# Peptides against a protein of PDB entry 6UG1: the designs that were tried, part 34

Target 1, 304 residues: chain A of PDB entry 6UG1
Amino acid sequence: SNEERKRRKYFHMLYLVCLMVHGFIRNEWINSKRLSRKLSNLVPEKVFELLHPQKDEELPLRSTRKLLDGLKKCMELWQKHWKITKKYDNVGLYMRTWKEIEMSANNKRKFKTLKRSDFLRAVSKGHGDPDISVQGFVAMLRACNVNARLIMSCQPPDFTNMKIDTSLNGNNAYKDMVKYPIFWCEVWDKFSKKWITVDPVNLKTIEQVRLHSKLAPKGVACCERNMLRYVIAYDRKYGCRDVTRRYAQWMNSKVRKRRITKDDFGEKWFRKVITALHHRKRTKIDDYEDQYFFQRDESEGIPD
Target 2, 301 residues: chain A of PDB entry 6UG1 as posed
Amino acid sequence: SNEERKRRKYFHMLYLVCLMVHGFIRNEWINSKRLSRKLSNLVPEKVFELLHPQKDEELPLRSTRKLLDGLKKCMELWQKHWKITKKYDNEGLYMRTWKEIEMSANNKRKFKTLKRSDFLRAVSKGHGDPDISVQGFVAMLRACNVNARLIMSCQPPDFTNMKIDTSLNAYKDMVKYPIFWCEVWDKFSKKWITVDPVNLKTIEQVRLHSKLAPKGVACCERNMLRYVIAYDRKYGCRDVTRRYAQWMNSKVRKRRITKDDFGEKWFRKVITALHHRKRTKIDDYEDQYFFRRDESEGIPD

## One batch from the design tools (peptide; made by RFdiffusion4, then SolubleMPNN)

Design b1_p11_3_s2 (from b1_p11_3, 4 letters changed)
Fold by OpenDDE base, seed 4:
Structure b1_p11_3_s2 (fold): chain B 304 residues (1-304), chain A 11 residues (1-11)
Amino acid sequence: as target 1 above (304 residues)
Amino acid sequence: RAEEIIKEALK
C-alpha cells in the first residue's frame, strides 16, 4: 500500500538517525584521554616515526610509502593487543529485515547499551566485537597524533523493499553478513592529499581507493544485511561527513536509488542530519575531499 | 547531546 511505503520510509529515516548518533557517540568515546595514554604505549618509536614521515619534496610518494608501512605495522600491533573477538549479538548493526523489525517491536528486548566505562575497558583489555576493535584501532592512531577517522556504514532497513516477508533463507547467514565490515578507519595522507582506507580487523587491508573499494559488499548474500548506502566519517574534531561516494562505484546509477536522498525532501533532510552532527569548521582537507567526490561524479556521469 | 541531535533531526 501507499501507507506501508510511507511507514517504511519514515522508519528508515528514524533508524538512520539513531545509527548516525551511535557513530557520533562512539567517536566521542574513542577520544578518551585515559584510553589515549594507554594505547600510545602500544606503538614503538620506530613505528611512530613511520606514521610521521618527513615530506619528500622530490617524490611525495616516498613519504606516502612510509605512512603505509607505519599503518601496516600498527595493524600488526593491534592484532597482538586484541585477545578476544566476540561474535555479534544477533545481527549487531547489520541490516534487519522488515519482518525482524515487526517481531522485535513486540519483544521489548532491552538492548544492553554498552556503557562508556565498559567500552573503554573492553578496548583496553582487547576484548570485544569487531566494531569495538575497529573503534579501538582508531583510538590508537589518534593517540599517535594521526588524523584518523572512524567510518561507519549505516544499515537502516531497506525502504525500497516492499515485500511483506523479507525473511533470509541462508544457512551461512552469519558468515555472509560479517564478510564485509560495518566500521573501518580512514587516515589522512597529507602528501597525496587523499584519505587512505584501513580495515584493521575484518579484511585486514589498506587501500588507496580510486574507483572501487575492497570493503564494498559484493554478491547477493553479502548485500542482504550490508548494503553500501550511507558511509559516514567521524573525525577527531567531531566532524561528520558523508563519504559514500568514495566507496560507491555506481553512486548515481545504483546507490542513490536506495537512499533517502533520491528526492529533494530526503536530500534536504539528510543534510540537516549531517549538519547537526558536524561540530567543526571547514578545512582544506574537506576541500580536497569534495574535489575528489566531484571528479568521481563527473567520471561516473549522470544517468540519463 | 544525542537526544538533542535526534530531536533536531526529527523536527
Scores: peptide ipSAE 0.036, ipTM 0.789, DockQ to the pose 0.810
Fold by OpenDDE base, seed 5:
Structure b1_p11_3_s2 (fold): chain B 304 residues (1-304), chain A 11 residues (1-11)
Amino acid sequence: as target 1 above (304 residues)
Amino acid sequence: RAEEIIKEALK
């Protein structure tokens, strides 16, 4: 019905705000001074120097290569620190079906929210789910004074899916779900004036994204619980930015149609949500990023 | 309504 379409759109908006606020809170927690002091001790001086290379004036690419080597070594150090990767409780922050939402509304199960103290303990011990692990990795880079962002791929229920029953019957549903990450890291390269993508936990990869990322879900089974629609970046100064354009190959043709921002009302609403979560002034880094997004929009074109 | 939800979710 038209009413059910409105209900699903509204519930999608509410769920998206809750996810974006969750990302904001986790971004605050990883700025903990106590955690920072503990995690800085995991990074030897030689690795710290690679994270902070001098500007090579002859070949800026040499400085970028040192930073990339430093980030690779940080991923190796992080794997040594992380002792226990827990499975997600149910589907974690991956996308739920409409049926799962309706069934959960009937079940008065108090979801036990992880407390800040328990999160800090989990990161410090190296015991937790993949999301806690990625968040801890961002905290370690920030402890080394690296301009690292926490990236969250927000997975609200698909308001474009009007099917009543979308039961995911597959025995491999968990493996397909966790094939691609929900959280990752970005690091600012001051030499190339670009964000470097880092997945320290899932794919264990470092990328300089130009047109597409390996972190973008591919295949029907993977996209059932992980649809790239709202990739939100949280920086160390409590900036909040939509960075979906970096990871979406087909932003205009495919991704926009599945976002609340497909219409002017949704665009204005989503801009208000971003503005409410953005607690810093604009910087030259934001200008370089917006120029990159503009060039990506021009290169994709407008879908016919 | 959205601003109220954001204010309530940010409290």
Scores: peptide ipSAE 0.033, ipTM 0.760, DockQ to the pose 0.231
Fold by OpenDDE base, seed 2:
Structure b1_p11_3_s2 (fold): chain B 304 residues (1-304), chain A 11 residues (1-11)
Amino acid sequence: as target 1 above (304 residues)
Amino acid sequence: RAEEIIKEALK
């Protein structure tokens, strides 16, 4: 019905806000001074120097290479620190089906909300789910004065799916679900004036994304619970930015159709949500990023 | 704060 379409759209919006607020809260928690002091001790001076290379005036690429090497070594150090990767309870923050939502509404499942103290302890001990691990990695980089963003791929239920029963068929649902991350890191490269993508936990990869990322879900099974629609960046100064354009090859042709921002009402609403979560002034880094997104929009073209 | 942000975003 038209009412069910409206209900699913509204529930998608509500769920999206809850996810974006969750990302904001986790971004605040990883700014913990107590955690920062502990995590800075994991990074030896030699690696710290690689994270903060001098500007090579002859070849800025040499400075970027040092930063990339420093980030690689930080990923290795993080793997040594992280002792226990817990499986997600149920589907974690991956996308739920409409049926799962309806069933969960009937089951008063006490969602055990992880307290801030428990989170900080989990990161400090190296015991937690992959999301906690990524968030801890961002905290470690921030402890080393790296301009690292927490990236969250928000997975609200698909309001464009009007099927009543979308039971996901198959035993491999968990493996396919966790094949791509929900959380990752971006690091500002001051030399190239670009964000470097870092997945320290799942794919264990570092990318300089031009047109597409390895972190973008591929294949039907992986996309069932992980649809690239809302990639939100949370910086150390409580900035909040939509960075979906970086990771979406087909933003205009494909991704936009699955977003609330497909219409003017949804665009205006989503901008209000971003603005409410954005607690810093604009910087030159935002200008370079917006210029990159503009060039990506021009290069994709407007879908016919 | 989270509830306020949610309340503002749903207005």
Scores: peptide ipSAE 0.041, ipTM 0.800, DockQ to the pose 0.869
Fold by OpenDDE base, seed 1:
Structure b1_p11_3_s2 (fold): chain B 304 residues (1-304), chain A 11 residues (1-11)
Amino acid sequence: as target 1 above (304 residues)
Amino acid sequence: RAEEIIKEALK
């Protein structure tokens, strides 16, 4: 019905705001001065120097290579720190079906909300789920004065799916779900004027994304609980930016159709949400990023 | 109303 379509759209919007606020709160928690002091001790001086290379005036690419080597060593150090990777309780922050949402409304399952103190303890001990691990890695880079962003792929229920039963039947559902991350890191390369993508936990990869990312979910089974639609970046200065364009090869042709921003009402609403979560002034880094997104939109073209 | 709830949730 038209009423059910409206209900699912509004529930998607509410759920998306809750996810984006969750990302904001986690980004505040990883700025903890107590955590920063502990995590800086994991990075030896030689690795710190690689994270902060001098500008090579002859070949700026040499400075980028040093930064990449520093980030690789930081991923290795992080793997040594992290002792226990817990499985997610149920589906974690991956996408729920509409049936799962309806069933969960009837079941008063007290979601155990992780407190700030418990999060900081988990990161400090190296014991937690993959999301806590990625968030802790971002905290370690920030402790080393690296301009690292927390990236969150927000997974609200699919308001474009009007099926009554949306149950996902499959024995491998968890394996397919966790194949791609929900949280990752971006690091600003001041030499190339680009963001470097870092997945320290899942794929254990570093990318300089041009047209596509390895972190973008591929295949039907993986996309059932992880649809790339809302990739939100949270920086150390409480900036909030939509960076979906970086990771979406087909933003205009495919991704936009599954976003609330497909219409003018949804675009205006989503801009209000981003503005409410964006607590810093614009910088030249934002100008370089917007220029890159513009070039990516021109290169994709308008879908026929 | 949904904009108001979101405006209140974002206040």
Scores: peptide ipSAE 0.029, ipTM 0.741, DockQ to the pose 0.160

Design b1_p11_3_s3 (from b1_p11_3, 4 letters changed)
Fold by OpenDDE base, seed 1:
Structure b1_p11_3_s3 (fold): chain B 304 residues (1-304), chain A 11 residues (1-11)
Amino acid sequence: as target 1 above (304 residues)
Amino acid sequence: RAEEIIKEALS
């Protein structure tokens, strides 16, 4: 019905806000001064120097290569620190079906919300789920004065799916779900004027995204619980930005149709949510990023 | 209503 379509849009919007607020709170927690002091001790001076290379005036690419080598070594150090990767309880922050949402509303399952103290302990011990591990890695880079962002791929229920039963039947559902991350890192390269993508936990990869990312879900089974629609970046200064354009090859032709921002009402609403979560002034880094997004929109073209 | 819920959720 038209009413059920409105209900699913409303619930998608509410769920998206809750996810974006969760990302904001986790981004605040990883700015903990106590955690920063502990995590800085994991990075030896030689690796710190690679994270902060001098500008090579002859070939700026040499400075970028040093930064990339420093980030690779930080990933290796992080793997040594992290002792226990816990499985997600149920589906974690991956996308739920409409049926799962209806069933969960009837079952008063007390979701044990992880407290700030428990999160800081988990990161400090190296014991937790993959999301806590990625968030801790961002905290370690920030402890080394690296301009690292926490990236969250928000997975609200698909309001474009009007099927009554959306149950996902499959024995490998967990493996397919966790094949691609929900959380990752971006690092600002001041030499190339670009964000570097870092997945320290899942794919253990560093990339300089041009047209497509390795972190973008591929294949039907993986996309059932991980749809690239709302990739939100949280910086160390409490900035909040939509960076979906970086990771979406087909933003205009495919991704936009699955977003609340497909219409003017949804666009205005989503801008209000971003503005409410954005607690810093604009910088030249935002100008370079917006220029890159503009060039990506021109290169994709307007879908006919 | 959606703006009020956002204001309450973000306040």
Scores: peptide ipSAE 0.029, ipTM 0.733, DockQ to the pose 0.198
Fold by OpenDDE base, seed 2:
Structure b1_p11_3_s3 (fold): chain B 304 residues (1-304), chain A 11 residues (1-11)
Amino acid sequence: as target 1 above (304 residues)
Amino acid sequence: RAEEIIKEALS
């Protein structure tokens, strides 16, 4: 019905805001001074120097290579720190079906909200789910004065799916679900004027995204619970930015159709949400990023 | 704070 379409759109919007607020809160928690002091001790001076290379005036690429090597070593150090990777409770922050949402509404399941103290303890001990691990990795980089963003791929239920039953039939549902991350890191490269993508936990990869990311879900089974639609970046200064354009090959042709921003009302609403979560002034880094997104939009073209 | 942000974003 038209009513069910409206209901699913509204619930998608509400769920998206809750996810974005969750990302914001986690971004505040990883700025903990107590956590920062503990995590800085994991990074030896030689690795810190690689994270902060001098500008090579002859070949700026040499400075980028040092930064990349420093980030690789940080991933290795993080893996040594992290002792226990817990499985997600149920599906974690991956996408739920409409049936699962309806069943969950009927079941007064107490959401176990992780307290800030428990989060900080989990990161400090190296015990937690992959999301906590990624968030802790961002905290470690920030403790080393690296301009690291927390990235969240928000997975609200698919309001474009109007099927009554949306049950997933897959035996390997968990493996397919966790094949791609929901949280990752970006690091600002001041030499190339680009964000470096870092997945320290899942794919254990560092990439300089041009047109395609390894972190973009591929294949039907993986996309059932992880649809790249809302990739939100949270910086150390409480900036909030939509960075979906970086990770979406087909933003205009495919991704936009599955976003609330497919219409002017949704675009205006989503802009209000971003603005409400954006607690810093614009910087030259935002200008370089917006220029990159513009060039990506031009290169994709407008879908006919 | 989170509730205020939610309220502001849904208003």
Scores: peptide ipSAE 0.035, ipTM 0.782, DockQ to the pose 0.851
Fold by OpenDDE base, seed 3:
Structure b1_p11_3_s3 (fold): chain B 304 residues (1-304), chain A 11 residues (1-11)
Amino acid sequence: as target 1 above (304 residues)
Amino acid sequence: RAEEIIKEALS
């Protein structure tokens, strides 16, 4: 019905706000001074120097290569620190079906809200789910004075799916779900004036995204619980930015149709949510990023 | 009502 379409749109909006607020809170927690002091001790001086290379005036690419090597070594150090990767309880923050939401409304499943103290302990011990591990990795880079962002791919239920039964078909549902991450890291390269993408936990990859990312879900089974629609960046100064354009190859043709921002009302609403979560002044880094997004929109073109 | 709740939750 038209009413059920409206209901699903409103529930999607509410769920999206809750996810974005969750990302904001986790970004605040990883700025803990106590955690920072502990995690800085994991990074030896030689690796710290690679994270902070001098500017090579002859070939700026040499400085970027040092930073990339430093980030690779940080990923290796993080793997040594992390002792236990827990499976998600149920689907974690991956996308739920409408059927699962309706069934969960009837079952008062106590969402086990992880307390800040328990999170800090989990990161400190190296025991937790993949999301806690990525968040801890961002905290370690921030402890080394690296301009690292926490990235969250928000997975609200698909309001464009009007099927009543949205049961997922497949024996390997968990394996396909966790094939691509929900959380990752970005690091500012001051030499190239670009963000470097880092997945320290899932794919264990570092990339300089041009047209497409390895972190973008591919294949029907993987996209059932992980649809790239709302990739939100949380920086060390409590900035909040939509960075979906970086990871979406087909933002205009495909991704926009699955977002609340497909209409003027949804665009204005989503801008209010971003503004409410953005607690810093604009910087030249934001100008370089917006220029990159503009060039990506021009290069994709307007879908006919 | 849901738009109002979301507006109130963001206000």
Scores: peptide ipSAE 0.030, ipTM 0.720, DockQ to the pose 0.147
Fold by OpenDDE base, seed 5:
Structure b1_p11_3_s3 (fold): chain B 304 residues (1-304), chain A 11 residues (1-11)
Amino acid sequence: as target 1 above (304 residues)
Amino acid sequence: RAEEIIKEALS
């Protein structure tokens, strides 16, 4: 019905706000001074120097290569620190079906929210789920004065799916779900004037995204619980930015149709949510990023 | 309504 379509759109909006607020709170927690002091001790001086290379005036690419090597070594150090990767209790922050939402509303099970103290302890011990691990990795880079962003791929229920019973009956549903990450890192390269993508936990990859990312879900099975729609970046100064354009090859033709921002009302609403979560002034880094997004939008063109 | 939800979710 039209009423069910409105209800699903509304619930998608509410769920999206809750996810974006969750990302904001986790971004505050990883700025903990106590955690920063502990995690800085994991990074030896030689690796710190690679994270902060001098500008090569002859070939700026040499400085970028040092930063990339420093980030690779940080991923190796992080793997040594992280002792226990817990499975998600259910689907974590991956996308739920409408049926799962209805069933969860009927089940009075209080979701046990992880407290800040428990999160800080989990990161410090190296014991937790993949999301806690990525968040801890961002905290370690920030402890080394790296301009690292926490990236969250927000997975609200699909308001474009009007089917009641999407029984995801597949035995491999968990493996397909976790094939691609929900959380990752971006690091600012001051030499190339670009964000470097870092997945320290899932794919264990560093990428300089041009047209497409390895972190973008590919195939029907993985897209059932991980649909690239809202990739939100949280920086060390409590900035909040939509960076979906970086990771979406087909933003205009495919991704936009599954976003709340497909219409002017949804665009205005989503801009208000971003603005409410954005607690810093604009910088030259935002100008370079917006220029890159503009060039990516022009190169994709308008969908026919 | 959306602004109230944002206020409640950000409070």
Scores: peptide ipSAE 0.029, ipTM 0.735, DockQ to the pose 0.230

Design b1_p11_3_s4 (from b1_p11_3, 5 letters changed)
Fold by OpenDDE base, seed 2:
Structure b1_p11_3_s4 (fold): chain B 304 residues (1-304), chain A 11 residues (1-11)
Amino acid sequence: as target 1 above (304 residues)
Amino acid sequence: RAQEIIESALS
């Protein structure tokens, strides 16, 4: 019905805001001074120097290579620190079906909300789910004075799916779900004027994304619970930015159709949400990023 | 704060 379409759109919007607020809160928690002091001790001086290379004026690429090597070593150090990767309870922050949402509303299952103290303890001990691990990795880089963003791929229920039964029949549902991350890191490269993508936990990869990312879900089974639609960046200064354009090859042709921003009302609403979560002034880094997104939009074109 | 953000974003 038209009512069910409106209900699903509204619930998608509400769920998206809750996810974006969750990302914001986790971004505040990883700025903990106590956690920062503990995590800085994991990074030897030689690795710190690689994270902060001098500007090579002859070949800026040499400085970028040092930064990339430093980030690789930080991923290795993080793997040594992290002792226990817990499985997600149910689907974690991956996309739920409409049926699962309806069933969860009826089942008063107390969502065990992780407290800030428990989060800080989990990161400090190296015990937690992959999301906590990624968030802790971002905290470690920030403890080393790296301009690292927490990235969250927000997975609200698909309001474009109007099927009554949205049951997922796949036996391998968990493996397919966790094949791609929900949280990752971006690091600002001051030499190339680009964001470096870092997945320290899942794919254990570093990328300089031009057109395609390895972190973008591929295949039907993976996309059932992980649809690239709302990739939100949270920086150390409480900036909030939509960075979906980086990771979406087909933003205009495919991704936009699955977003609330497909219409002017949704665009204006989503801009209000971003603005409410964005607690810093604009910087030249935002200008370089917006220029890159503009060039990516021009290169994709508008689908006819 | 989270509630205020939700209310401000849904208004």
Scores: peptide ipSAE 0.024, ipTM 0.726, DockQ to the pose 0.877
Fold by OpenDDE base, seed 4:
Structure b1_p11_3_s4 (fold): chain B 304 residues (1-304), chain A 11 residues (1-11)
Amino acid sequence: as target 1 above (304 residues)
Amino acid sequence: RAQEIIESALS
């Protein structure tokens, strides 16, 4: 019905705001001074120097290579720190079906909201789910004065799916679900004027995204609970930016059709949500990023 | 109403 379409659109919007606020709160917790002091001690001086290379005026790429090597060593150090990777409770922050939402509305399952104190303890001990681990890795890089931002792929229910039963078929649903991350890191490369993508936990990759990312879900089974639609970046200064364009190869032709921003009302609404979560002034880094997104939109073309 | 709830949740 038209009413059910409106209800699903509304619930998608509400769920998206709750996810984006969750990302904001986790980003604030990462900025803990107590946690920063503990995590800085995990990084030896030689690795710190690689994270802060001098600018090579002859070949800026040499400075980028040092930064990339420093980030690789930080991933290795993080693996040594992290003792226990817990499975997600149920589906974590992966996408729920409409049936699962309806069933959960009837069951007041108390979301065990992890308290700030419990989060800080989990990161400090190296015990938690993959999301806590990624968030802790971002905290470690920030403790080393690296301009690292937390990335969250927000997974609200698909309002474009009008099927009554949206039950997922398959015994391997968890393996396919966790194949791609929901949280990762980006690091600003001041030499190339680009964001470097870092997945320290799931795929254990570092990439300089041009047209496509390894972190973008591929295959039907993986996309059932992880649809790349809303990739939100949270920086150390409480900036909030939509960075979906980086990770979406087909933003205009495919991804936009699955977003609330497919119409002018949804675009204006989503811009209000981003603005409410963006607590810093614009910087020259934002200008370089917007230029990159513009070039990516031109290179994709406008879908006919 | 949906807009008011979202604006009230962001205020």
Scores: peptide ipSAE 0.023, ipTM 0.694, DockQ to the pose 0.155
Fold by OpenDDE base, seed 1:
Structure b1_p11_3_s4 (fold): chain B 304 residues (1-304), chain A 11 residues (1-11)
Amino acid sequence: as target 1 above (304 residues)
Amino acid sequence: RAQEIIESALS
């Protein structure tokens, strides 16, 4: 019905706000001064120097290469620190079906909310789920004065799916779900004027995204619980930005159709949410990023 | 803050 379409759209919006607020809160927690002091001790001086290379005036690419090598070494150090990767309880922050949402509303399952103290302890000990691990890695880079963002791929239920039963078939649902991350890191390269993508936990990869990312879900089974629609960046200064354009090859032709921003009402509403979560002034880094997004929109073209 | 953001985003 038209009413069920409106209900699913509203519930998608509410769920999206809750996810974006969760990302904001986790971004505040990883700015903990106590955690920062502890995590800085994991990074030896030689690796710190690689994270902060001098500008090579002849070949800026040499400076970028040092930064990339420093980030690789930080990933290796992080793997040594992280002792226990816990499985997600149920589906974690991956996308739920509409049926799972209705069943969860009827079941008084007290979701045990992780407290700030428990999060800081988990990161400090190297014990937790992959999301906590990525968030801790961002905290370690920030402890080394690196301009690192927490990235969250928000997975609200698909309001464009009007099927009554959306039950997922198959025993491999967990493996397919966790094949691609929900959380990752971006690091600002001041030499190339670009964000570097870092997945320290799942794919253990560093990339300089041009047209496509390795972190973008591929294949039907992986996309069932991980649809790239809302990739939100949280910086150390409590900035909040939509960076979906970086990771979406087909933003205009495919991704936009699955977003609340497909219509003017949804676009205006989503801009209000981003603005409410964005607690810093604009910088030249935002100008370079917006220029890159503009060039990506022009290169994709308008879908016919 | 989270409640204010939810209320401001849903208004």
Scores: peptide ipSAE 0.023, ipTM 0.726, DockQ to the pose 0.888
Fold by OpenDDE base, seed 3:
Structure b1_p11_3_s4 (fold): chain B 304 residues (1-304), chain A 11 residues (1-11)
Amino acid sequence: as target 1 above (304 residues)
Amino acid sequence: RAQEIIESALS
């Protein structure tokens, strides 16, 4: 019905705001001065120097290569620090079906919200789910004065799915779900004027995204609980930016149709949410990023 | 703040 379509759109919007606020709160927690002091001790001086290379005026790419090597070594150090990767309770922050939402509304399942103190302890001990691990990695890079962003792929229920039963048939549902991350890191390369993508936990990869990312879910089974639609970046200065364009190859042709921003009302609403979560002034880094997004929109073209 | 964001986003 038209009513059920409106209901699913409303629940999608509410769920998206809750996820984006969750990302904002986790981004605040990883700025803890106590955590920063502890995590900086994990990074040897030689690795710190690689994270802060001098500008090579002859070949800026040499400086980028040092930064990439520093980030690789930080991933290796992080793997040594992290002792226990817990499985998610149920589906974690992956996408729920409409049936699961309806059943969960009837069952007052106490979401065990991890307290700030418990989060800081978990990161500090190296014990937690993959999301806590990625968030802790971003905290370690920030402790080393690196301009690292927390990235969150927000997974609200699919309001474009009008099926009544949205049960997932897959025997390997958990393996397919966790094949791609929900949280990752971006690092600002001041030499190339680009963001470097870092997945320290799931795929254990560093990439400079051109047209597509390795972190973008591929295949039907993986996309059932992980649809790339809302990739939100949280920086160390409490900036909040939509960076979906970086990771979406087909933003205009495919991804936009699955977003609330497909219509003017949804675009205005989503802009209000981003503005409410964005607590810093614009910088020249934002100008370089917006220029990159513009070039990516031109290169994709407008779908006919 | 989170409540204010939710209210501002849902209004």
Scores: peptide ipSAE 0.022, ipTM 0.718, DockQ to the pose 0.894

